# Ledger of designs, part 152: peptides against a protein of PDB entry 5VZU

Target 1, 271 residues: chain A of PDB entry 5VZU
Amino acid sequence: GRTLEDIFHEHMQELILMKFIYTSQYDNCLTYRRIYLPPSRPDDLIKPGLFKGTYGSHGLEIVMLSFHGRRARGTKITGDPNIPAGQQTVEIDLRHRIQLPDLENQRNFNELSRIVLEVRERVRQEQQEGGHEAGEGRGRQGPRESQPSPAQPRAEAPSKGPDGTPGEDGGEPGDAVAAAEQPAQCGQGQPFVLPVGVSSRNEDYPRTCRMCFYGTGLIAGHGFTSPERTPGVFILFDEDRFGFVWLELKSFSLYSRVQATFRNADAPSPQ

## One batch from the design tools (peptide; made by RFdiffusion4, then SolubleMPNN)

Design b2_p22_7_s2 (from b2_p22_7, 9 letters changed)
Fold by OpenDDE base, seed 3:
Structure b2_p22_7_s2 (fold): chain B 271 residues (1-271), chain A 22 residues (1-22)
Amino acid sequence: as target 1 above (271 residues)
Amino acid sequence: PLDNFPYVPDLPPFDMPFTLLP
């Protein structure tokens, strides 16, 4: 039987060949699109911008990280044979933090899988509940034909009296223990290791992470065939590095901030 | 000089290791 390694090697050869064909066909007729960097917002988890994917020998992937309220997005700046440029390679739900276990239990892929799949189920439930509330609100504007009911003069019936004594029930102000929003502990770095059986093309990944979140990655066949979202974990290492664990694919992608400064790359201010 | 804009080709092929294996 073909080993997983044989399948990966054959697939890598196909990707290299496709890359060569596409680059060679477009050598003289490249359409360039101007990229605008997203503005930084105070509530952004880290500074948005361009990140370099470390995919080993297979090339330089560039992803733009941007923040959209409680969601983060990785947008492909560089396409590939599977997923065109401009697609959202990763979508991160910043509402759904992943708590990693200790280092010993982090090596167990089944523990990570359990944690991620439990969060995935919660996200699906929240999406179903939010879909039901949006559906019920539209139904009841039936046209009430306001037939003008004639004003019959109903009579003056009289004055009954005053007596209701105000009971003084001095309900003690129950101390609303303000649930102290635990100050988002400026996350003391947790020791980090990939689970056994998760492939990393770069063994030199950060061994300490700040925060982890549930997310989904886009996967597709060649030519963007059968695109689907697969569950994963966004790993924030620091201000300049994040990773994505592709759970079903048992793979890890490391992204590092592009340190190049681009002049005039800021989005035009909304007029 | 426009030389320092991140110009990206509309569809440069790069390798993602994640094909759906048939």
Scores: peptide ipSAE 0.009, ipTM 0.505, DockQ to the pose 0.294
Fold by OpenDDE base, seed 5:
Structure b2_p22_7_s2 (fold): chain B 271 residues (1-271), chain A 22 residues (1-22)
Amino acid sequence: as target 1 above (271 residues)
Amino acid sequence: PLDNFPYVPDLPPFDMPFTLLP
């Protein structure tokens, strides 16, 4: 019988062959497109830019990390047989922080799965509620054809009834303590370990993380067939490193900042 | 917009094993 190792080896060969076929098809028709680095904003969780990613069996990718208010986005700079370049490989919800347990409980995949799926359900509820508010607002402006209902001249009487007592019901405005979104304190890093059964390309990942957030990763079949968003965890290690745990796939991707200085990589100033 | 990057094959994070439904 084929070993799992044989299956993985053959799969890796197929993927390398696909990479070769596609690259060789473009060898004569390389359209160079200039990529601009996103401008850094003060509220960005880390400096945006290019990151070198490593997926389990799938080798090296380059992603652009950018920030969009309460969302972060990893955009593929390198494509793959499943997901073309320019796609959002990861989308991070910076509203939904994941609190990792202690190291003992971090080894438990089911505990991480529980935490992530609870957050996924909250995100789904928020999307449904926001969808209802947007839907109800549009429905009522049916053009009421103002049928000119005739002016019936209804009467009459002005009765001035008197009495005055202003009840001073000083209803204290209940201070809706807006739960002050604790500013994302770059807290002291916590010890980090992958759950048992989560695959990594190597064990050389940071063993301390600053913050984790709920996110979704893009998965697809070959040729970008049946694209789906799978739940995961964005792990901020430091200014130059982040990870993504693909929950359903039980895999971890490590991303490291490309330290190369690019001349003239800044977006053109809006004229 | 980064939307029109050519297919530069890197290897996807996961080939979903096509469960060939039998």
Scores: peptide ipSAE 0.023, ipTM 0.523, DockQ to the pose 0.103
Fold by OpenDDE base, seed 1:
Structure b2_p22_7_s2 (fold): chain B 271 residues (1-271), chain A 22 residues (1-22)
Amino acid sequence: as target 1 above (271 residues)
Amino acid sequence: PLDNFPYVPDLPPFDMPFTLLP
């Protein structure tokens, strides 16, 4: 029988051949869009910009990394069959750190899966609670059409005197136990290895990571059919490299900064 | 001077299966 490797190799050859045919046919019809690099902010986890990566069988992809408060976003610059250019291939929740276990337990896919799914359930709960607060707040602004009840002439009842002695109710300030924000341990780099059974296109990935976060990746059928978000782990290696573990796909994408300097690529200052 | 603008061609939608789950 064909091995999974044989099927993958045949499929990769078809994809490369298709890519060659399409790029050769469209060479005269390519629409070029100017890309603006996002400005760097002091609070950005790393410098935003262009990263080159591998996504499954798609080959070389270009993604724009940008920061949006407590979220990071990878936007596709190169389209693929499934996901057009301009779509958000990854969304990272910088509120939800993933703590990787020791190097031995990092090899266990089920342990990583447990950790990620526990964080996913917390994110779901927070979204439901925030949705209920937003729902209850909107429900009370039904327009009470206060029908103008006719002004009955209120008789002038006499001004009884002002003896408001202010009772000094000395409410003791309840000690709000400030939940000690655990100091954001500036994550000393920890040893990193992919779990057994996670596919990497390149075994040459960084063996030390700075920190990890919960995230979701976009997946879709051909022609952007049935798009959905799958859970994953964003792995920050260094200033120029990050990874994404696609949990359900059991795959790893490595992204490296595009070292090319672009002139006039800065976003126009908001006027 | 060729202004090295990051122009990325919109690659046409291909037919790429996701990484075949084994």
Scores: peptide ipSAE 0.009, ipTM 0.505, DockQ to the pose 0.374
Fold by OpenDDE base, seed 4:
Order: structure tokens, then sequence, then C-alpha cells
Structure b2_p22_7_s2 (fold): chain B 271 residues (1-271), chain A 22 residues (1-22)
């Protein structure tokens, strides 16, 4: 029988061939779209911008990282045979922080899987509850027939007078020791390792991460067939590097900031 | 022993045929 290795090799050859066919066919008909960098906001987890990944047979991929309140998005700038340019390859929920265990337990894929799936169920519950609140809120606007209740001129009740003496009750200012919320120490990087059985092309991933969040990645067949979202972990390493663990696929993708300076890449102010 | 998969692309090929062969 074909080994899994044979299937992977055949599939990699097919992806390379498809990429070659697509690139060679479109060489004559390139539609260029200007990309604008999202404006940086103070509340952004890191500076938004272009990140590069290298995905085996896909080669160099470029993703735009952007922040949208409590969500982050990775948008494909480069398309591939599976997922076209402009698709959201990753969507990160910044409300759902993942706490990684110690290094010994981080090697256990089943522990990571448990943590991610528990967060997935919470996100699903919140979406159902929020869908019900949005649904119930629309149902109760029955047409209030504004019956014009006649404006009865209710009378000028009189100006009662002045004198209420201010009692000086000198309540001692209880020293509310404002528990100085220790400024959430810009998270000292925690030791990081991939779980056993999670594939990474390079062992050269950062061994320390700042924060992890629940996210979903987009997967699809060739030609964007059967697109679905799979659960994963967004891993912030530093200002210039993040990763995504594809849980179901048991794979890790590393993204590094594009250090190129772009002139006139800022979004035009909405005029 | 999944040790020897040399060319695991960083992204699994998206078209891994969802045949999770049992």
Amino acid sequence: as target 1 above (271 residues)
Amino acid sequence: PLDNFPYVPDLPPFDMPFTLLP
C-alpha cells in the first residue's frame, strides 16, 4: 500500500505543480491591488503589519496581521492553491487567553488539545447566548401603536422653600487602600515547546512565548473546496514573531515580520 | 514512531485527504 510518506510526497508534488501552473498561467494577467497597512492603535497586542511564513510546498506566504477590538486577523496577501488571497487564514479571539502548562505538560498534545477544546466550547456557548440576545431583542419590537395620549396640561405645583441645613456628618475617609493593581507585568516570557507529534518545518521556533490565545484557522481543498475553520492556538513570541498551532492538523506555522519599509502604505484617511 | 517525517511542511497540505484512514 502507499505509505503516508508516499501520500505526502505525491501531495507535495501536486501542490508544487499546481502553484507552478497558477503562477505561469497568471503571469500574463496579473491584477495588482494596492495593500494598505492597518493603522497602529495603542491597544494593539503588537504593531499590525505584514508577516511572512514559509509553508513547505507553498514556499513564501505573506499574511497581514490586523487588530479589530478583541479580535485579531491574519489575512492572506499571497494566495495558494487551497486558499485564495484576501481570505482570513487565522482569526484570533483575544478574549480567550490560553495558559500553557509547564514545559513537561506542554509536550503532551492531549493536554493542549483538552485546553483548546474547552475554550472552543466556551466560545460556542458565548456565540449561542449572544445570538439569543440579538434574536430576543428583535422580537419584542412589536409595533407600538403610538396612541396619541392627549396632552393634559398638568398644573404648576408650587415652589416649596429653602432651608434644609447641611448636617456636617464628617464621615472619616476610610483609606480605601487602592490595591495597586500591579501593572500586569508585560508577561515575562514563559518557556515554550511544541507538543510531541506537532510538526514544525524548523526546530528554530522561539523557545519562549509571551501570550497564547484561542483562534481558528481556515483550511480548504484545492480551489477553495470545502472551506472550514479548525481550532488552534495563536502564540505571540515577540513584537515580530507569532505562531499558530493547528490542533487537528497537528502542525505549527511560524510567522515573522516583514522588515521592509513601505512608503505610502498607510491607509488613506477616510475622507 | 513518527520521528522520520523529514519534509513535514509547516502547513499540512490543506488537501490532506480527510481520509483519516483508521
Scores: peptide ipSAE 0.027, ipTM 0.554, DockQ to the pose 0.041

Design b2_p22_7_s3 (from b2_p22_7, 10 letters changed)
Fold by OpenDDE base, seed 1:
Structure b2_p22_7_s3 (fold): chain B 271 residues (1-271), chain A 22 residues (1-22)
Amino acid sequence: as target 1 above (271 residues)
Amino acid sequence: PLDNFPYVPDLPPFSMPFTLLP
């Protein structure tokens, strides 16, 4: 029978051949789309823009990183046989920071898997609770058939006098113990290593990271068949580098800022 | 001056039946 290794080797050969055919067809009538760079905001985790990365067997890809409040998005600029250009390959939840263990325990894939799956379950619970509040609010707008109650005549009830003494009900200010938002300690860079059994196409990844967040990656079959979201970890290394650990795929993608300067690439100001 | 803004080619629809690995 074919081994999993034989299947993987055949699949890699097919993807290399596809990439070769595609890159040899640059002489074809290609449709080019203009890309606008997202505007930078002061609260953005890093400057948004174009990043070059590696996704599985596809090799070099270009992703646009953008920020949307407490969410970040990686949008494919280069498509591949599985996921077309313009799809959101990664969605990062900046509300759900992941604390990596010490360097010794970071080598344990099961420990990283536990941490990520605990955060995934929390995100799922928050979505269910928010769905229930939205559901109960809609249930009470049954159509009140306002039967037109007949206009009973305005009896002029007489002007009773003004004597409402203001009762000084000194409601004690209940000490709302403001749950001290633990100041987002701008995480001092911690030592970073990939877990054993996580594959990287580039062994030259940063050995220190600033912070990590829960995220999901988009995976699909060829032709964008059966697209699904898989759990992962967004790793911020520095202003110009981030990574994504694909938990279920046991793979790591490193993304580095495109250093090319683009003229007239800024998004038009919203008029 | 060639306006150096990023253009990305759309992937041609590969008509090749890729073997869906199950």
Scores: peptide ipSAE 0.007, ipTM 0.499, DockQ to the pose 0.341
Fold by OpenDDE base, seed 4:
Formats: structure tokens, sequence, C-alpha cells
Structure b2_p22_7_s3 (fold): chain B 271 residues (1-271), chain A 22 residues (1-22)
């Protein structure tokens, strides 16, 4: 019977063949668009830019990482048979930090799954509540025809006099115990390991991560059929590396910064 | 049942619409 490895190998060969045929057929018909790098902001989790990653059998992909307030986005620069260029391959909610358990419990896929699904339900609740607030806010602007009720001249009530004696209520300054904001320990990475049963194309991934966030990844059939968002974990390793765990797919994608310096890659200032 | 392996989706027909990024 076909092994899983045989199926992956056949599929990888098929993807390579498609890419070859596609590239060869469209070589003369390619429209090139200039890509601009996102401007860096001080509040960006890491410097935005181009990252190279491996996505399953697709091989080398280029993703643009950008920051949009409390969201990060990975936009495909290279299309694949499933997801065309320009699609948001990952959307990261920087409001929803994932706390990884200890290294022993990180090996348990069910524990990671539980944590991610709990966060997914919170995100869903927040979206429903925010949808209700936006809905209720629109419903109450019925056109109040402000009938101009005639301004009856309400009489000048007399100036009562000044004698407010200042009561010296010496309220003791309650010691506001400044809850020492524990300085966000931005510096100490935690040990990281993939859960058992999560497929990685390479075992050479960082074994320490800075922080993790809830996110969703885009998956689709070939030709971008039945596109859907699947839950996952964005893992920040360092300034130049991040990963994404595709929870339902039980797969891990590693992304590394493209170290190439691009001239004139900055977005033109809006004139 | 091997059915829950992530369907690596089957190859699109050659007509990938070039989505012009806006």
Amino acid sequence: as target 1 above (271 residues)
Amino acid sequence: PLDNFPYVPDLPPFSMPFTLLP
C-alpha cells in the first residue's frame, strides 16, 4: 500500500511539475509588480519584512510579515497551487498570547490543542460582542425629528451667596501600593519543542521561543477552492525567525528573515 | 482510517486567475 511518505513524495513531485509547467507556460505573460516593504514602527513586535518559509510540500515560500495595530499578517509573496500570491496566509492576534506549558507538556498535542481552542472561543465571543455593540450603536440613531420645542425663557433664579466654609477633611493618603508592574520579562525565552505528531519539514527549528500568539492560517484546495481559516499558533523565536503551528493540519512552518538588502523597497510616501 | 490526513489539495487546473493585487 502507499505509505504516507509515498503520498507526500508523489504530491511533492506533482507540485514541482505544476510549478515548472506554470512557469514555463506563463514566462512570456508574467506581469511583475513592485513590492514595497512595510514601514517599521516602534511598536512592531519585530521588524516587518520578507521571510522565507517552508509550507508543507510547497517548498520555499516568501511571506511578507506586517503589523497592523494588535494584528500581524503574513501575506504570500509567492503563490502556490492552493493559495495565490497576495493572500493572507496567516493572521495573528497579538491580543491573544498563547502561554506554552512546560517542556514536558508541550510534547502533548492535546494540551496545545486545548489551549488554542480555548483562545479561539474567546476570540469568537469578542467578535460576537463587538458585533452586537456595533449593531446596537446603529439601531438607536432613529431620526429623532427634533421638533423645535419653543425656548420658554426660564427665569433668572437669584444668586445665592458665597459662604462655603472649607471643611478640612484631612483624608489620609491611602498608600496606593503601586502594583509593581512586573517588568515584562521580554528577555527570557522559554524552552520550545513541537508536540508529538506535529510534522516539521526540518527538525532544525529553534528550541527556545520568546512568545506565542493565537492566529489563523489560510488553507485551500488547489485553485484556491474552499478557502478556510484554521486555528494555529504563531511562535516568535527571535528577530529573524518565527513559526506557525497549524493545529488541525498538525504541521509546523518555519519562517526566516530574508537577509537581502533591497534598494528603494520602501513604500512611497502618500503624496 | 487515514481520512483525516490534511488533504494536500489536488493540483488546480492551469487557469490560475492572476489575482492582480490591488
Scores: peptide ipSAE 0.017, ipTM 0.535, DockQ to the pose 0.044; fails the geometry check
Fold by OpenDDE base, seed 3:
Structure b2_p22_7_s3 (fold): chain B 271 residues (1-271), chain A 22 residues (1-22)
Amino acid sequence: as target 1 above (271 residues)
Amino acid sequence: PLDNFPYVPDLPPFSMPFTLLP
C-alpha cells in the first residue's frame, strides 16, 4: 500500500511541477491588472486590506479582506493550482457569531463541530424562508381583463344598524422583557486553542481571540475542478490577524496583515 | 526580511484547504 509519506511526496512533486508550469507560461505574456484596496467603512469589523496567509507548499498567499454589509470576503490575490486568483477563498457571515467554549472544551473537535453545524443549519433555514417570501409575491398579476359590465341602477333602502358599544378591553402592557442583547463584549479577548486533530502549519498562532463567526471556505481539485464550499470558523485575533478553521479538512489557516504601504492603491471614488 | 519562507512541509494532501483527494 502507498504510505502517507509516498502520497505526500507525489503530491509535493505535482505541486512543484504545476508551479513551474504556471511560472514558465508567464514568460510569454504578463497581463498586469491593477488591484484597488477597498475603502474603509465605519462599520467594518477591522480595516480591510491585504493579508498574507501561511498556506502549504504554495508558499505565501495574498488574500484581500473586504466587508460587504453583514458579510466579509477573502479574495485570492495570488492564485494556486486549485483555486485561481480572484476567487473568494472565504465568505464570512457576520450575522452568525460562533461562541467558543472554555479553553478545556475548545480542545474537543466534536464540540466545535457541533456548534458550527448547528449554525450552518440555521443559515440554511434562513435562506429557505427568505427564498419563499421572494417567490410568492410575483405570481398573482394575472391580467384582469376588466370587461366593462353595464351599470344597472338598483336603488335599495337605508336600514339603520344599531350602536355597537366600544368595549374598553384594558389589555395589560405585557412586559416585553427586552432580551438584553448581551453587550457584545468587543473588548475582552478570550483564551484560544485549536482543537486536537486540527492541523496548523505554525504552532505560533495567537492564544487569544476577540470574536468568531461562521463562514465557508472554497475548496477545489487541481485546475479548479469540482469547486465546493466547506463550513468553517473565522477567528478574529486582532486588527492585523485572523484565522480560518476548515472544519471538514481539520486545518487552520493564519492570515496576517501586509504592512507594506501601496501608493495610489485606493479605489477611484465612485463618480 | 521575507527570509523565512518556512520550508514547512506541505500539509498532507487531505488537510490542504484546496486539495480534494481523488
Scores: peptide ipSAE 0.017, ipTM 0.559, DockQ to the pose 0.082
Fold by OpenDDE base, seed 5:
Structure b2_p22_7_s3 (fold): chain B 271 residues (1-271), chain A 22 residues (1-22)
Amino acid sequence: as target 1 above (271 residues)
Amino acid sequence: PLDNFPYVPDLPPFSMPFTLLP
């Protein structure tokens, strides 16, 4: 029988071959596209820019991190055999912070899975509710054919008198316990460890994280076949490092800022 | 371990034809 190692070795050979074919086919047809760095905004979680990541089988990747209000996006700058360049490899929902448990419970994959799946369900509910509000608003502009309803005579209803005593029903203002937005503890790093059974190419990942968010990653077969979004965890370690836990894949990607200074990488000012 | 591999749960059989785009 094929060992798991044999399957991994064959698969790695296929990926290398696919990369070789893609690179070799493009050797004569290199389309150079200028990449612009996103402008930094004061509300950005970290400085946007280029990050280098390692996908276990795909090797080195370059991803552009950008912020879009309450969403962050990782866009592939380098393609791979599964996902072409320009695709959104990760999408992060900055509305849905994930609180990691203590370090002991962080080793439990099922606990992380529970937390992520609960957040995924909330995101689905919010999408369904927002879809209903948008749907109901359009339906009522049926053309009111103004059928001239005949003027039925307004019967003069009699002027009954004044004496309604003001009942001081002091309705206690129900304290809407504003769910205290737990102040984003932006400062204190939490101890961080990968769950048991989550694969990481490098054991050298940061052992403290600043905050985590719900996100989705893009997965596909070779040639971008059957692309789907899988749930995961975006982990902010620091200003220059983030990770993504691919929950269903039981894998972890580490991304580190590209420290290279690019001349003229800023987007042209809209004239 | 092929850590960040999109776990193709089934390895697509080897025979995804290279659609050589003509």
Scores: peptide ipSAE 0.015, ipTM 0.538, DockQ to the pose 0.048

Design b2_p22_7_s4 (from b2_p22_7, 9 letters changed)
Fold by OpenDDE base, seed 1:
Structure b2_p22_7_s4 (fold): chain B 271 residues (1-271), chain A 22 residues (1-22)
Amino acid sequence: as target 1 above (271 residues)
Amino acid sequence: PLENFPLVPDLPPFDMPFTLLP
């Protein structure tokens, strides 16, 4: 019977052959698009910009990392047979920090899976509650048939005088229970290891991470068929490196900042 | 001077972040 390794090797050969055919065909018909680098903001988790992904046999993936308030996005600059260029390969929810366990428990895939799925359920509940508030607010605009009430004449009601004494209603200071903003402990870097059974194409990933967040990755069949979002973990290693754990796929992608200096790549200032 | 615009070639869609096993 074909081993999983044989199937993987045949699939990798087919992918390499497809890449060669496509790259050789596109060498004659390259469309070049100007890319603008997103402007850096003080509140950005790291400097936005171009990152090189290392996923596999496909070679060079380029992703643009950008920040949008409490969300980060990885936009494909290079397309793949499944996901064309310009699609959001990853969406990160910076509201939902993932706390990794100790290094021993980080090796347990089921523990990481539990943590991520609990956060996914919270995100789903928050979306349902926000959808319900938006739904109830729209339901009360029944068509006010404003029947034209007839213009009753302005009776000039007389100017009654000014004598309202200010009542000193001593409103007791209601104890605003200050919801203790848990100080965003600028997490000292913690030891990091991939769970057992998560594949990395490069074993040379950073063994210390700064922080992790819940996110979703885009997956699709060839030709962008049946696109869906799968849960994962965004891992910030440092200013120039991040990773994404694809939970359902048991895969890890490492992204490293493109160190090339681009001239005139800054986004035009919004006039 | 050829301004080093980040010209990303529209590389053919090839980079799956994961090997979809068929």
Scores: peptide ipSAE 0.018, ipTM 0.522, DockQ to the pose 0.286
Fold by OpenDDE base, seed 2:
Structure b2_p22_7_s4 (fold): chain B 271 residues (1-271), chain A 22 residues (1-22)
Amino acid sequence: as target 1 above (271 residues)
Amino acid sequence: PLENFPLVPDLPPFDMPFTLLP
């Protein structure tokens, strides 16, 4: 039978061949587009910019990380056989922070899956409620003709009765221990480990994370067939590194900032 | 025909078609 290694080698050869075919299909016609770096804002979680994926059989994967209010986006700068350049490979919802459990429970994939799926359901509910409010606001301008039907005053009835005693029971004021929201220690990163069964191309990932958020990743077949968004976790490690856990794929992607200084890469100020 | 596997931009380190991951 074919070994897993034989299947891996055949598939790697196929992907290299596909990449070669796609790049060669342009014949001699190359179109160049200037890329501008997004301006940094004070409220940005980290400095926006170019990040290199350490994942993928496609070789050099570059994404642009940008911030859009309470959302972040990873836009593909490099295309691959499945997802063309310019697509949003990841969308991060900065409203929906994920709290990772302790380091022992982080090894449990089912626990991470539960947490992510609960957040996905909240995001879906919020989208439905916001859609209903926008829908109801348009429907109510029908002129309700106010015909005043004079419905009659039903009358009855008076009854009983008097007694019982003033039991003094001095219920002690139960101290509402205000669960002090422990201020999320903004400075010290949480210990981080991948769940058992989540594959990483590189085992050399940061073992400490600052923050995690709910996100979705784009997946597609060859030639961008049947594009879908799959749930995942955006993991901020530091100013220069983030990860994405693809929940359904049981895969982890590590992204590192491109340290190259780009001259004249700033977007022209809107005049 | 391998044509119908949704290749994930993140192929697992084993470029196994996603359907072959247990």
Scores: peptide ipSAE 0.026, ipTM 0.562, DockQ to the pose 0.049; fails the geometry check
Fold by OpenDDE base, seed 4:
Structure b2_p22_7_s4 (fold): chain B 271 residues (1-271), chain A 22 residues (1-22)
Amino acid sequence: as target 1 above (271 residues)
Amino acid sequence: PLENFPLVPDLPPFDMPFTLLP
């Protein structure tokens, strides 16, 4: 029988062939569109821009990372046979920080799975509640026929007098123990390791991360068939590197900033 | 049948006309 390795090798050859056919057939008909870099904001988790990823067997991906309030997006600049360029390969919820356990428990895939699935359920609940508030807010705009309520006469209620003596109840100021907000340890990276059974193309990934967030990745079959969002973990390593753990796929993608400076890559100011 | 493993997305070239909507 074909081994899993044989299947992966045959598949990789097919993908290379598809890419070769595609590039060779379209080489004369390519319409180049200018890509603009997203503007950086002070509140952005890191500088937005182009990142190069290594995704499974498929080689070098280019993804644009951008920030949209409490969401981050990875947009494919390079498409794939499964997911066209311009698709959001990853969507990150910056509201839902994932706390990684200690290094021993990080090796346990089931622990990471538990944490991610718990956050996924919270996100689903928040979406349902927010959908209900948006639904209930629309339902109550029944046309209030403004029946002209008749002008009931202004009964002049009498000016009762002044004399209320201020009781000096000297309530002792209860010491509000200011719960010392533990200063968000906004600088010490935590040790990082991939769970056992999560595949990485290279073992050379950062062994320290700054923070993690819940996210979803886009997966599809060839020709963008049956596209779905799968749960994952966005891992911020540093200003120039992030990763994504595809939970269901048991895979890890590492992305590194494209260090090339692009002239005139800024979005035109909206005139 | 292992046939339905959602294959990890691959890489066509830059050249697909995608409209980055602003």
Scores: peptide ipSAE 0.013, ipTM 0.497, DockQ to the pose 0.050
Fold by OpenDDE base, seed 5:
Structure b2_p22_7_s4 (fold): chain B 271 residues (1-271), chain A 22 residues (1-22)
Amino acid sequence: as target 1 above (271 residues)
Amino acid sequence: PLENFPLVPDLPPFDMPFTLLP
């Protein structure tokens, strides 16, 4: 029988062949599109820009990292046989920080899976609640047919009910335990290791992470068939490196900043 | 140089039925 390794090797050869065919077919039909770098904002988690990464079997990829309020986005600059250029390969929810366990428990894939799936469920609940509030607000503009209800006579105002003493019911101010926004401990890196059974292209990944967030990654079949978003973990290592753990795929992608100065890469000021 | 293609287990071909996640 074919081993799992044989299947992976054959599939890698197929992906390389597909990349080669695509590249060779496009050699005569190169559409050059100018890419603009996102402007940096003070509240950006790190400087936005181009990152080079290894994406599972697809080889070397270029991704644009950008920030959109409480969301980060990785946009494919290079396409592959599954996901075309311009697609959002990762979407990160900066509202949902993931706290990694100690280094021993980080080796346990089931523990990471539990943590990520609990956060995924919270994100789904928040989306359902926000959908209900938006839905109820539209329903009440039924046309009030102003049926002229006849003027029933306003009966008179009886007067004078007496001096009820003010009971000083000292209602204790219920301490709304403001959910202490755990101060984003920007400073101390945590020891980091991939769980057992998570595949990495390179064992030379950073062994210390700054912070982690819940995110989703885009997966699809060849030709962008059946595209779906799978849960994962965005791992910020430093200003120039991040990772993504594809939970369902048991895969890790490392992204490193492209250390190139692009002349005229800034978005044209809207004249 | 093609040297740094580590044999990463490919994403299962999309046709691998998702059924193998228990």
Scores: peptide ipSAE 0.019, ipTM 0.552, DockQ to the pose 0.060

